Peptides against a protein of PDB entry 7BDX. Designs and how they scored, part 136

Target 1, 212 residues: chain A of PDB entry 7BDX
Amino acid sequence: EMGAAACTLLWGVSSSEEVVKAILGGDKALKFFSITGQTMESFVKSLDGDVQELDSDESQFVFALAGIVTNVAAIACGREFLVNSSRVLLDTILQLLGDLKPGQCTKLKVLMLMSLYNVSINLKGLKYISESPGFIPLLWWLLSDPDAEVCLHVLRLVQSVVLEPEVFSKSASEFRSSLPLQRILAMSKSRNPRLQTAAQELLEDLRTLEHN

## One batch from the design tools (peptide; made by RFdiffusion4, then SolubleMPNN)

Design b2_p17_1_s2 (from b2_p17_1, 9 letters changed)
Fold by OpenDDE base, seed 1:
Structure b2_p17_1_s2 (fold): chain B 212 residues (1-212), chain C 212 residues (1-212), chain A 17 residues (1-17)
Amino acid sequence: as target 1 above (212 residues)
Amino acid sequence: as target 1 above (212 residues)
Amino acid sequence: MEEDRKLVEEIGVEARE
C-alpha cells in the first residue's frame, strides 16, 4: 500500500518538467527505471490467471509507474534519458504490449502507448522503437484491440512513423503489405470523436504518401 | 525494492517547495501521510529483535518517508498541512521517538527530530508538539542518546521551546525541575562543533530566562 | 511544436471516470 501511495504521488508531481529534471539529475534515476521495467513485467506475467482487480494496490502501483515513464518521456531531457540510458525499459514496454491480449489490461496498454508516443517525438526515439524487432506486426496486433482508447493511441504512434520519411522509408514495403486498411477505415467511422479524427488524419497522411 | 526506489525519488524532489505544494494540492496527500505513520511504526516495531541492516530496502524506504515528512514540514504550507490534517503522524513520530532506545535506529531518529523541529517553526506546530503528553520527559530521554547528531537535533528542538515565551511559560516549572543541566554542560564541551555550539547557545538562552 | 504533441498523464484525470 505505501509503495503504491508513494509512486502515485511521484506520478502526479512528474507532470512538472522541473520535477522530471530533478529526478533525472540524481544518481537514483537509473536504478529506478531499471526496476520499473521489471516490476511492470512481473505484473503482466501475473495476469495470465486471475483478473487482477483494476483497483488493487498492485495495479495502481504499476499504473503509476507507467504514468511516470510517460511524463518523463513528455520532456525533451526525459526522452533523451530513456533513449540513451533506459533502452531496456523501452524494450520491455514493447514486449509487454505484445504479450497482452486484446482487451487485457487496457489502462496499462494506454499508458505504455502514451510513453512510446512521447518517445517517438524525438527522431532518435522514433528510430529506436520503429526499428525494434516485430514493431510493425505489434502495431497491427494492438489495432485489433476492441478498446477505442488503445486503438487511438496506436493510431497516434502509427502517425508518428508515417510523418517521418526517414523512418517510414525503411519500413514502407512491410507497412504497405500489412496495413490493416479496413480496420482503419472502420475506425474513421467510429462514434468516438477522438478515434474518428485520428483515423481520418492517418488516412489522409497515407493518401499523401501514395501520391508521392 | 520498487517501493523504496519510488519513495527515494519522491524524497529527493520533495526538497523543492513547488513539489511540496503539488503533493499537498492533490487528493492523495492525506492518504499518503496516513499510511506513512503506520509504515514507520511497523518498521520500528520490527526492530526489537534483529538488527535490521541500515542498508536494507526496508530501512531505505522508511528513511525516505521520514525525509519526505521533514521536507514537507520545511515549507509553510506543509507545516500547516501537518498541524491541521496529519496530527496522527506527528503523534506517531513523538511516540516512536519514545519507543526507540538510546543508540537505536539513529538515522531515523535524526530525521524524525528534524521533522519535529521544522513543525516547531510555526507557533501552532510548536504548541501542538510541546503540549503533547510526555513531551518534556521525551526530550530528556532523547538527550541521553550517545549519538551526537541525535543530541544536536534534540537541543535544537529544546531551543525552539525556550525561545517562545508563550510555550515555555506553560512548562517552565517542569522544565526547570527536570532540566538535565549537567548533560547539556557536557555537550557544550563536545568535540563535535555543531553540538558544542548548540549546547552553548541553549545555555545562554536559559541564563537569560533565569535573570528575567 | 514538441510541447503541443506531448502527452502528460496527471493523476486527476483518472478519477473522473
Scores: peptide ipSAE 0.036, ipTM 0.819, DockQ to the pose 0.105
Fold by OpenDDE base, seed 4:
Structure b2_p17_1_s2 (fold): chain B 212 residues (1-212), chain C 212 residues (1-212), chain A 17 residues (1-17)
Amino acid sequence: as target 1 above (212 residues)
Amino acid sequence: as target 1 above (212 residues)
Amino acid sequence: MEEDRKLVEEIGVEARE
């Protein structure tokens, strides 16, 4: 209980850039983010049995951890830190996104995807995550999620890849051969306006790339 | 482990006034500080057996909690919050300071005393803690601690009482009758310069009050 | 441009239970 409360407060205050800088300026950041990955992994592994209550202290704790990672990745120095010094955490996030079933731990998926999206803002981060084994199949796996918010953040991450020529060129063949076009087209007709817009924008970006 | 790491980071960033404001601006602050008191109390109760390793995760966690309270109390809005909305926490700190034996949990005592000292900066906070049952005996109990840093912070808290006429007048009789003058005089000759100075200043303040 | 793209998750802005 106390750990979840403390972590939740840390998540809340980590929305400040200055707080992120303070977190990263200390010698404790490396240990924190190392244990973060392990904690998130342990949580996901514990789900294979009983449906843990969504509002449990354990869930809240892991959500807060993922939220902290997201807020760190929202800042340039935070992205640099994660990509340089916490690659294992990024690998863990990618793994966990693959291990979670469609509709399972939706909130955690959203936070993890937001964190990866933020990492993708800089070229080094985008290169690292996009060159991860199984990255493209993972994106399509995640697009099979029934949750509109999960799909939204997947589409945003796909867009980050598509909009960066250096990255897209390396995966263009796999991307084109496996693109779930019908799924994306269906999302472009979603009643969720954010999902609809994201799908439409991605379709436009893809059309632009086919003509170039 | 993860809880201690998160709480330690929160402690570190709580040195910023803006972070304290952010902590207190949320609806989670009340719960956090409520559970903080309980966690600290549980830790102290667990000490009656085995000498917990000073560098344990549990110890670090509780130190971080006490550090957060200290940093919150260092800010005017934080003092207001603690005195208005977290009195149980203040009562718990006073209780734990009484329950801990001389030389026991020195670091925790220091942090708790620093937090009480910060609370004593405003008149409402000082009134609240000084009117706590057994407050004056508690100060003398804590002055029996062999640790110079503990004694230093006790003397500072005593000074806060002495320097506030509205507060001192209410306890002046008890204060004068129970004052461990010989102990304070001994501290004024300490090899620890900070303790020496604090004891000397208190003796001067007391002399000034006897002549008025 | 990077700042316009970032996602920040704040707790407590909206009572997200």
Scores: peptide ipSAE 0.037, ipTM 0.819, DockQ to the pose 0.106
Fold by OpenDDE base, seed 5:
Structure b2_p17_1_s2 (fold): chain B 212 residues (1-212), chain C 212 residues (1-212), chain A 17 residues (1-17)
Amino acid sequence: as target 1 above (212 residues)
Amino acid sequence: as target 1 above (212 residues)
Amino acid sequence: MEEDRKLVEEIGVEARE
């Protein structure tokens, strides 16, 4: 309980850039983010079935950890730190997103996807993520999730890849051959306005690339 | 392990006034400080003898909690919050300081005393602490500790009482009758310059009060 | 990508299902 409470507070205050700088400027950052990955992995491995008790201290703790990573990745120096010094954490996040079933741990998936999206703002981060083994299949796996928020953040990450020619060129063949176009088209007709817009924008970006 | 790491980071960043404001401005502060007291109490109750494994995750966690309380109490709004909304925590700190033996949990004692000293900067805080049952005996109990840092922070807290006429007048009789003058005199000859100075200053303050 | 698109996650934004 206390760990979850402390971590939740840390999550809240990590929304500040100055707090992120303070976290990273200390001598504890490397250890913290190393243990973060291990803790998140341990949580996912402990899941028995698709039902998650959202109110469990363990769940709250892991959500807060994922939130902290997201907030760190929202800052330029945080992205640089993660990509240079915490690659294992990024690898873990990618792995865990692949290990989770559709509909399983939706909140955690969203937070992890948000963190990856933030990392993708940096070209170095985007390169690192996109060069990860199985990245393209992972995107499509995640896009099969019934949750609109999961799908939304997947689409945002896909858009980050599509908008970066240097990255997209490396995976363009695989991307085009496996693209779940019908699924994205279906999302462009969603009642969720955010999902609808993201899908429409991605479809427009893809059309532009077909003509070039 | 992860809880201790998160709490340690929170401790580090709580040195910032803005972070304290962020902690207290959230809806989680009350719960956090409530659980903090319970956790610290649980730790002290779990101590088997005078030997503490300083490197244990549990110890580090509790040290970080005490550090957070200290940093919150260093800020005016933090003191106001603690005295108004977290009195149970203050009561717990006082109780735990009484429950610990001389030489036991020295680091925790120091942190708890530092937090009480910070609270005592506010007249309302000083009143609350000084009106606690057994406060004067507690001061003398703590002054018997062999650790110079413990004694230093006790002397600072005693000085806060002595320097406030409204507070001192209420306990003056008990204070004068039980004052371990010889112990304080011995501290004024300590090789520790900080302890020496604090003891000398307190002795001067006491002499001034005897002549008025 | 523009840094302005960063996602900051605050406590208690329960995405209402």
Scores: peptide ipSAE 0.042, ipTM 0.803, DockQ to the pose 0.101
Fold by OpenDDE base, seed 3:
Structure b2_p17_1_s2 (fold): chain B 212 residues (1-212), chain C 212 residues (1-212), chain A 17 residues (1-17)
Amino acid sequence: as target 1 above (212 residues)
Amino acid sequence: as target 1 above (212 residues)
Amino acid sequence: MEEDRKLVEEIGVEARE
């Protein structure tokens, strides 16, 4: 209980750039993010058996961890740290996103996707993520999720790839051959305005790329 | 392990006033500090049997909690919060300081005493602490500690009482009758310069009060 | 890519829809 409460507070205060700098400026950051990845992985592995109550202290703790990673990744120095010093954590997040089934641990997926999106703001981060084994299939796997927020953040991450020619060119063939176009088209008609807009924007970006 | 790491980071960043404000501005602060007191109490109670390794994750976690309280109390709004909304935590800290034997959990004692000292900067805090049952005997119990840092922080807390006439007048009779003068005199000759100075200052303050 | 696209996640900002 106390661990979850402390981590939750740390999550809340990590929304500040100054707090992120303070976290990273200490000698504890590397260890913290290493253990974070391990903890998240252990949690996801534990889900195979019991529908762990989403409201458990353990779930809250893992959500807070994912939130902290997201907030760290929201800051330039945080992105640099994650991409340079905590690549294993990024690998873990990508793996966990693959391990979770559609509709499973939606909140955690959203947070992890948000973190990856923030990392993708840095070209080095985008390269690292996009060059991960199975990244393209992972995007489509995640886009099969029934949750609109999951799909929204997937589309945003896809957009980050599409908007960077240096990255997109390397995966363009695989991307085009596997693109779930009908699914994205369906999302462009979503009642969720954020999802609708994201899908429309991506479709426009893709059309522009086909004409160039 | 992860809980201790997260709490340690929260401790580190709580040195910032802005972080303290962020912690207190959320809806989680009350619960956090409530659980903090319970956790610290549980830890101290667990010490009766096994010399818990001072370097355990549990010890580190509790040290971080005490550190957070200290840092919160270092800020005006934090003191106000503790005195108005978390009195049970202050009661717990006072109780735990009484439960710990001389030389036992020195680092935790120091942190708890630092927190109480910071709270004592506020007149309302000083009143609350000094009016706690057995406060005067507690000070002398703590002053029997062989650790110079413990004794230093006790002397500072005693000084906070002595420097506030409104508070001192209420306990002056008990204070004077029980004052371990020989012990304070011995501390005024300490090789520890901080302890030496604190003891000398307190002796001067006490002399001034006897002449008025 | 614009840094302005960053996402900050705070506890309680999740409007459960």
Scores: peptide ipSAE 0.051, ipTM 0.803, DockQ to the pose 0.101

Design b2_p17_1_s3 (from b2_p17_1, 8 letters changed)
Fold by OpenDDE base, seed 3:
Structure b2_p17_1_s3 (fold): chain B 212 residues (1-212), chain C 212 residues (1-212), chain A 17 residues (1-17)
Amino acid sequence: as target 1 above (212 residues)
Amino acid sequence: as target 1 above (212 residues)
Amino acid sequence: MKEDRELVDEIGVEARE
């Protein structure tokens, strides 16, 4: 209980850039983010059997951890830290996104995807995550999720790849051959305006790339 | 492990006034400080049997909690919050200081005393803690500690009482009758310069009060 | 990339900058 409460407060205050700098300026940041990855992994592995109550202290704790990672990744020095010093955490997040089934732990998936999106703002981060083994299949796996928020953040991450020619060129063949076009087209007709817009924009970006 | 790490980071960043404001500005502050008191109490109660490894995750966690309280109490809005909304936590801290034996959990005692000193900066806080049952005996109990840092922070808290006529007048009779003068005189000859100075200043303050 | 950061508060509400 107390751990979840403390972590939740840390999550809340991590919305400040200055707090993120303070977190990273200490000698404990590396260890913290190492344990974070392990904790998140342990949690996801525990889900195989019991419908873990989404409102449990454990769930709240992991949500807070994912939120902290997202907020750290939201700023330049945080992205640099994650990409340089906490790559294992990024690997873990990618792995966990692959391990979770469609519809499972939706909120956690959203937070993890948001963190990866923020990491993708840095070219080095974008390169790192996009060159991860199975990244392209992972995107499509995640795009099969019934949740509109998950799909939205997947599309945004896909867009980050598509909008960076240096990255897209390396995976363009695989990307084009496996693109779930019908799924994206369906999303472009979504009642969710954010999802609709994201899908439309991505389709436009893809069309532009085919003409070039 | 992860809880202790998160709480330790929260402690570190709570050194910033803006972070304290952020902690208190949320709807979770009350619950957090409620659980904090319970956690600290549970920890101290667990010490009755085993020499709890001072370096355990549990000890680190409680140190971080006490540190957070200290840092919150260091600023005006934090003191206001503690004195208005988290009095039970202050009661708990006072109780725990009474439960701990001389030489036991020295670092925790120091942190708790520092928090109470910070609370005592506010007249309402000073009144609240000084009017707590057994406060005067508690001060003398704590002053019997062999640790110079504990004694230093006790003397500082005693000084806060002595320097506030409105508070001192209410307990002056009890204070004068129970004052461990020989102990304070011994401390005024300490090799610890901070303790020496604090004891000398308190003796001067007390002399001034006897002449008025 | 269209956004330079995404913030998430303690309840999972995002703030985009």
Scores: peptide ipSAE 0.025, ipTM 0.799, DockQ to the pose 0.141; fails the geometry check
Fold by OpenDDE base, seed 1:
Structure b2_p17_1_s3 (fold): chain B 212 residues (1-212), chain C 212 residues (1-212), chain A 17 residues (1-17)
Amino acid sequence: as target 1 above (212 residues)
Amino acid sequence: as target 1 above (212 residues)
Amino acid sequence: MKEDRELVDEIGVEARE
């Protein structure tokens, strides 16, 4: 309980750039983010097909950790830190997103996807993530999720890849051959306006690339 | 381990006034500080005369909690919060200081005393603490500690009482009758310059009050 | 357009500046 409460407060204050800088400027940051990855992994491994209790202290704790990672990645120096010094955490997030079944741990997936999106704002981060083994199959796996919010954040990450020619060119063949076009087209007709817009924009971006 | 790491980071960033304001402005602060008191109490109760392992995750966690309380109390709005909304925590700190034996949990004692000193900067806080049952005996109990740093912070808290006429007048009779003058005189000859100075200043303040 | 960043508050909602 106390750990969850402390971590929740840390999450809240981590929305400040100055707080992120303070966290990273200390000698404790590396250890913290190392243990963060391990803790998230341990939690996901414990789920063994059971329905996640959304309100459990353990769940709240893990959500707070994922939130902290997201907020760190939202800041330029935080992205630099993650990409340079905490690659294992990024690998863990990618792995966990692959290990979770559709509909499983929706909120955690969203937070992890948001963190990856933030990392993708940095070209170095985007290169690292997109060059990770199984990245493209992972995107399509996640896009199969019944949750609209998960799908939204997947589409945003896909767009980050598509909008960067240096990255997209490396995977263009695999991307084109495996693109779940029908799924994206279905999303462009979603009742969720954010999902609808994201899918439409991505389809437009893809059309632009096919004509070039 | 993760809880200790998170709490340690929260402690570090809580040195900022803006972070304290952010912590207190949320709806989680009350719960956090309630659990903080309970956690500290649970830790102290677990010590059952054993030597505290200074480097244990549990100890570091509790130190971080005490540090956070201290940093909150260092800010005007934080003092107001503690005095108005977290009196149970203050009561817990006073109780724990009484329960600990001389030489036991020195670092924790120092942090708790620092928190009380910060609370004492607020007249309302000073009144609350000084009117707590057994406060004067507690001061003398703590002043018997062999640790110079504990004694230093006790003397600072005693000085806070002496320097406030409204508070001192209420306890002047008990204070004069129980004053460990010989102990304070001995401290005024300490090799520790901070302890020496604090004891000398207190003796001067007391002499001034005896002539008035 | 790609958003500049994603911030989330303690309730898991994206924090906007």
Scores: peptide ipSAE 0.027, ipTM 0.797, DockQ to the pose 0.140; fails the geometry check
Fold by OpenDDE base, seed 4:
Parts: C-alpha cells; sequence; structure tokens
Structure b2_p17_1_s3 (fold): chain B 212 residues (1-212), chain C 212 residues (1-212), chain A 17 residues (1-17)
C-alpha cells in the first residue's frame, strides 16, 4: 500500500520537467530504473493465471512505474538518460509488450507504448528500439489488441518509424512484407475518432513513401 | 526494494517547494500521509528485539517517509496541510518519539524532530503539538538521548516553544517545574559546537523570560 | 558523428493521473 502511494505521488510530480531533471540529477536514478524493469517484469510474470485486479495496490504500483518512465521519456534529458544509461529497461518494456496477451494489462501496455513513443522522439532512441530483435513483429502483435487505446499508441509508434527515413530505410523491406494493411484499414473506419485519425494518417504517410 | 527506491526519489525531489505544492495539490496527499503514519508506526513496533539494520530497505523507506514529511513541513502550505488535514500523522510522530528508546533509531528521531520543528514555525502548528498530552515530558525524555543530533533538534523545538509567549505562557508552570536544567547546562559544554550553541541560546532565552 | 536530431518534442506525451 505505501509503496504504491509513494510511487503514485512520484508519478504525479514527474509530470514536471524540473522534477525529471531532479530525479536524473541524483545518483539514485540508475538504481531506480534498473529495479523498475525488474519490478514490471515480476508483475507481468505473476499474471499467468489469475484475473488481474486492475485496482490492486500491485497494479497501481506498476502503473505508476510505467507512468514515471513515460514522463521521463517526455523530456529531452530523460530520453538521453534512458537511451544511454537504461537500455535494459527499454529492452524489458519491449519484452513485456510481447509477453502480454491481447486485452491483458491494457493500461500498462498503453503506458509502456507511450514511453517508447516518447523515446522515439530522439533519433538515437528510435534507432535503438527499432533495431531491437522482433520489433516489427511486435508492432503487428500489438495491433491485434482489441483495445483501441493500445492500437492507437502502436500506430503512433509505427508513425515514428515511418516518418524517419534513416530508420525506415533499414526496415522497409520487412515492414512492407509484413504490414497488416487490412487491420490498419479497418482501424481507419473505427468509431474511436483518435484511432480512426491515427490509422488514416499512417495510411497517408505510407502512400507518400510508396510514391517516393 | 522498489518501494524504498521510489520513496527515496520522492524525498529527494520534495526538497523543491514546487514539488511540495504538486504533492499537496492532488487528491492523493491525504491517503499518502495517512498511510505514512501507519507505516512508520509499524516499523517502530517491529524494532522490539532485533538490531536495526540501519541500511535495510525498510529503514531507508521509513527515513524517506520522514524526510518527505520534513520537506512538506518546511513550506508554508505544507505546514497548513499537516496542521489542518494530517493531525493524526503529527500525533503519530509524537507517539513514536516517545516509544523509541534512547539511542534507538537516531536518524528517524532526527527527521521526525525536524518535521515537528518545521511545523512549529506556524503558530497554529506550534499550538497543536505543544498542547498534545505529554509534550513537555516527551521533550525531556528525548533530551536523555545520548545522540547529539537528537538532543540538538529537541533543543530547537524547546526554543520554538520558549520564543512564542502565547504558547509558553500556557505551559510555563509545567516547564519550570520539570526543566532538566543540569542536562541543558551539560549540553552547553558539549564538544559538539551545534549542540553547545543551541543549549547556550536556550539558557539565554530562559534567563530572559525569568527577568520579564 | 551525426547529431541526434529530435523530432518535435511537443509531440511527447505525459502520463498524468
Amino acid sequence: as target 1 above (212 residues)
Amino acid sequence: as target 1 above (212 residues)
Amino acid sequence: MKEDRELVDEIGVEARE
């Protein structure tokens, strides 16, 4: 209970850039983010069988951890820190996104995807995550999620790859051969306006790349 | 481990006034400070027998909690919050200071005393803590601690009472009848310069009050 | 060394409770 409450407060205040700088300026940041990955991994491994109580202290704690990572990654110095010093955490996030079944831990998936999206704002970050083994298959796996928010944030991450020529050129062949075009087209007809827009924009970006 | 790390980071960033405002501006502050008192109480109750590992995760967690309370109390809005909305926490701190034996949990005592001192900067806060049952006996009990830092922060809290006529007048009879004058005189001869100074200043303040 | 160019930082998302 107390750990979840403390971590939740840390998440809330980490929305401030100055707080992120303060977190990263200390000698404790490396340890914190190392344990963060381990804690999230342990949580996901514990899900193999029981119905996740969404509002449990454990769930809230892990959500707060993912939220902190997201808020750190939202800031330039935070992205630099994660990409330079916490690559294992990024690897863990990618792994966990693959280990979670469709519809499982939706909120956690959203937060993890948001963190990866934020990391992708940096070219170095985008290169790191996009060159991870199984990254493209992972994106398509995640697009199979029934949750519109999960799919939205996956599409945003796909856009980050597509809109960076230096990254897209390296994966273009795999991307083109495996693209779930019918799924993306279906999303462009979604009743969820955010998902609809993201899918439509991605389709437009892809068309632009085929003509160039 | 993760709870201690998260709480330690929250402690570190709570040194900023803006972070304290952010903590208190949320709807989670009340729950956090409620659980804080319970957690510190549970920790102190667990000490009845084993040698406290000072650097244990549990100890570090409780130190971080006490540090957060201290940093909140260092800010005007934080003092207002504690005195208006978290009186149970203040009562718990006073209780724990009484339950801890001389030399036991020195670091925690220092942090708790610092938090009470910060609360005492507000007249309303000083009134609340000084009117607590057993407050004056508690001060003298804490002055029996062999640790110079504990004694220093007790003397500072005693000074806060003595320097506020509206508070001191209510407890003056009890204060004068129970004052451990010989102990304070001994502290004024301490090799610790901070303790020496604090004891000397208190003796001067007391002399000034006897002549008025 | 290619300077790490950031995409538009304004597209970053904050996870607020």
Scores: peptide ipSAE 0.019, ipTM 0.802, DockQ to the pose 0.040; fails the geometry check
Fold by OpenDDE base, seed 2:
Parts: sequence; C-alpha cells; structure tokens
Structure b2_p17_1_s3 (fold): chain B 212 residues (1-212), chain C 212 residues (1-212), chain A 17 residues (1-17)
Amino acid sequence: as target 1 above (212 residues)
Amino acid sequence: as target 1 above (212 residues)
Amino acid sequence: MKEDRELVDEIGVEARE
C-alpha cells in the first residue's frame, strides 16, 4: 500500500521537467530504473491465470512506475538517459508487451507504448527500439488487441518508424510483407475518432512511401 | 526494495517548494500522510527485540517517509496542511519518539525531531505539539539519548517553546520543576560544537526568563 | 521527427477508465 502511494506521488510530480532532472541528477537513477524493470516483469509474470484486479495496490504501483518512465521519456535528457544508461528497461518493456495477451493489462500496455513512443522522439531512441529483435511482429501482435487505445498507441509508434526514412529503409521489406493492411483499414473506419485519424494518417504516409 | 527506491526519489525531490505544493495540491495527500504514519508505527513496532539493520530496505523506506514529512513541514503551506489536516501523523511522530529507547533508531529520531521543529516554526504548530499529552516528559526522555544529534534537535525544539511566551507560560511550572539542568549543563561542555552552542543558547534563554 | 511528447498523470490514467 505505502509503495503504491509513494510511487503515485512520484509519478504525479514527474510531469515536471525540473523533477525529472532532479530524479536523473542523483546517483540513484540507474538503480531505480533497473528495479523498475524487474518489478514490472515480476508483476506480469504473476498474472499467469489470475483475473487482473486492476485496482489492486500492486497494479497501481506498476502503473505509477510505467507512468514515471513515460514522463522521464517525455523530456530530452530523460530520453537520453534511458537510451544510453537504461536499455535493459527498454528491452524489458518490449518483452512485456510481447508477453501480454490481447486484452490483458490494457492500461499497462498503453503506458508502456507511450513510453516507447516518447523514446522514439529522438533518432537514437527510435533506432534502438526498432532494431530490437521481433519489433515488427510485436507491433502486429499489439495491433491485434481489441482495445482501441492500445491500437492507437501502436499506430503512433508505427508512424514514428514510417516517418523516419533511415529507420524505415532497414525494415521496409519485412514491414511491407507483414503489414496487416486490412486491420489498419478497419481501424480507419473506427467509431473512435482518434483511432480513425491515426489509421488514416498512417495509410496516407504508407501511400506516400510507395510512390517515392 | 522498489518502495524504498520510489520513496527515496520522492524524498529527494520534496526539497523543492514547488514539489511540496504539487504533492499537497492533489487529492491523495491526506491518504498518503495517513498511511505514512501507520507505516512508521508498524516499523517501530517490528523493532521489538531485533537488532536494527539500519541499511535495510525497510529502514530506508521509513527514513524516506520521515524525510518527506520533514521537507513538507519546511514549507509554510506544508506546515499548515500538517497542523490542519494531518494531526494524526503529528501525534504518531510524538508517540513513536516516546516508544523508541535511547540509542534506538537514532536516524529516525533525528528526522522526526526535525519534522516537529519545522512544524513549530509557526505558532499554531508549536501550540499543537507543545499541548500534546506528555510533551515535556517526552523532551527529557529524548534528551537522555546518548546520541549528540538527537540531543541537539531536542534542544532546538525546547528552545522553540522557551522563545514563545504564550506557549511557555502554559507549561512554565512543569518545565521548571522537571528541567534536567545538569544534563543541559553537561551538553554545554560537549565536544560537539553544535550541541555545545545549542545548550549554551538555551541556558541563556532560560536565565533571561528567570529574570523577567 | 516532430517532437510530440506525452505526459501521463493520474488524471490521464483515470480518464481512460
């Protein structure tokens, strides 16, 4: 209980750039983010077969941790720190996104995807995550999720890859051969306007790349 | 482990007034500080007979919590919040200071005393803690601690009472009748210069009050 | 790539419920 409360407060204040800088300016940042990854992994592994009590202290704790990572990645120095010094955490997030089934831990998936998107804001971060083993299959696995918000954040991450020629060129063949076009087209007709827009924009970006 | 890491980071950033305001501006502050008091109490109760592993995750967690309270109390709005809305926490701190034996949990005692001192910066806070049952006996109990830092922070808190006529007048009889003058005189000869100075200043303040 | 940072707070998570 106390851990969840403390992490929640830390998450709330981590929305400030100054607070993120303070977190990273200490000698404890590395240890904190390493333990964060391990804690998130332990939580996901504990879900084997049990109904997720979404509102449990444990769940809230992990959500707060994922929120902290997201907010750190929202800041330039935070992205640099994660990509340079906390790659294990990024690898863990990618792995956990693969381990979770469609419909499982939707809120956590969204937070993890948001963190990866924030990391992708810089070329170094985008290169690192896109070069991760199984990254493209992972995107399609996540896009099979019935949750519109999960799918939205996957599409945004896909778009980050598509919009960077240096990154997209490396995976273009695999990307084109495995692209779930029918799924994306279905999303472009979604009643969720954010999902609809994201799918339409991605389709436009893909068309532009086919003609260039 | 993760809880201690999160609390430690929260403690570090709580040194900023803006962060304290952010913590208190949320709807979770009351719950957080109530759980904080309970957690500190649980820790102290668990110490029954076992050698304090000062460097344990549990100890570090409680130190971080006490540090957060101290930093909140260092800010005007934080003092107001504690005195108005979190009196149970203040009562808990006073109780725990009484429950701990001389030489037991020195670091925690110092942090708790620092928090009480910060609360005493305003008249409302000083009145509240000084009117607490057994406050004067508690001061002398704490002053019997062999640790110079504990004694220093007790003397500072005593001085806060002595320097406020409206507060001191209410307890002057009990204070004078129970004052461990020989102990304070011994501290005025301490090799610790901070303790020595604090004891000398208090003795001067007391002499001034006897002549007025 | 255009910077489009995402900040997440408790309100943001609660709003998704």
Scores: peptide ipSAE 0.027, ipTM 0.800, DockQ to the pose 0.081; fails the geometry check

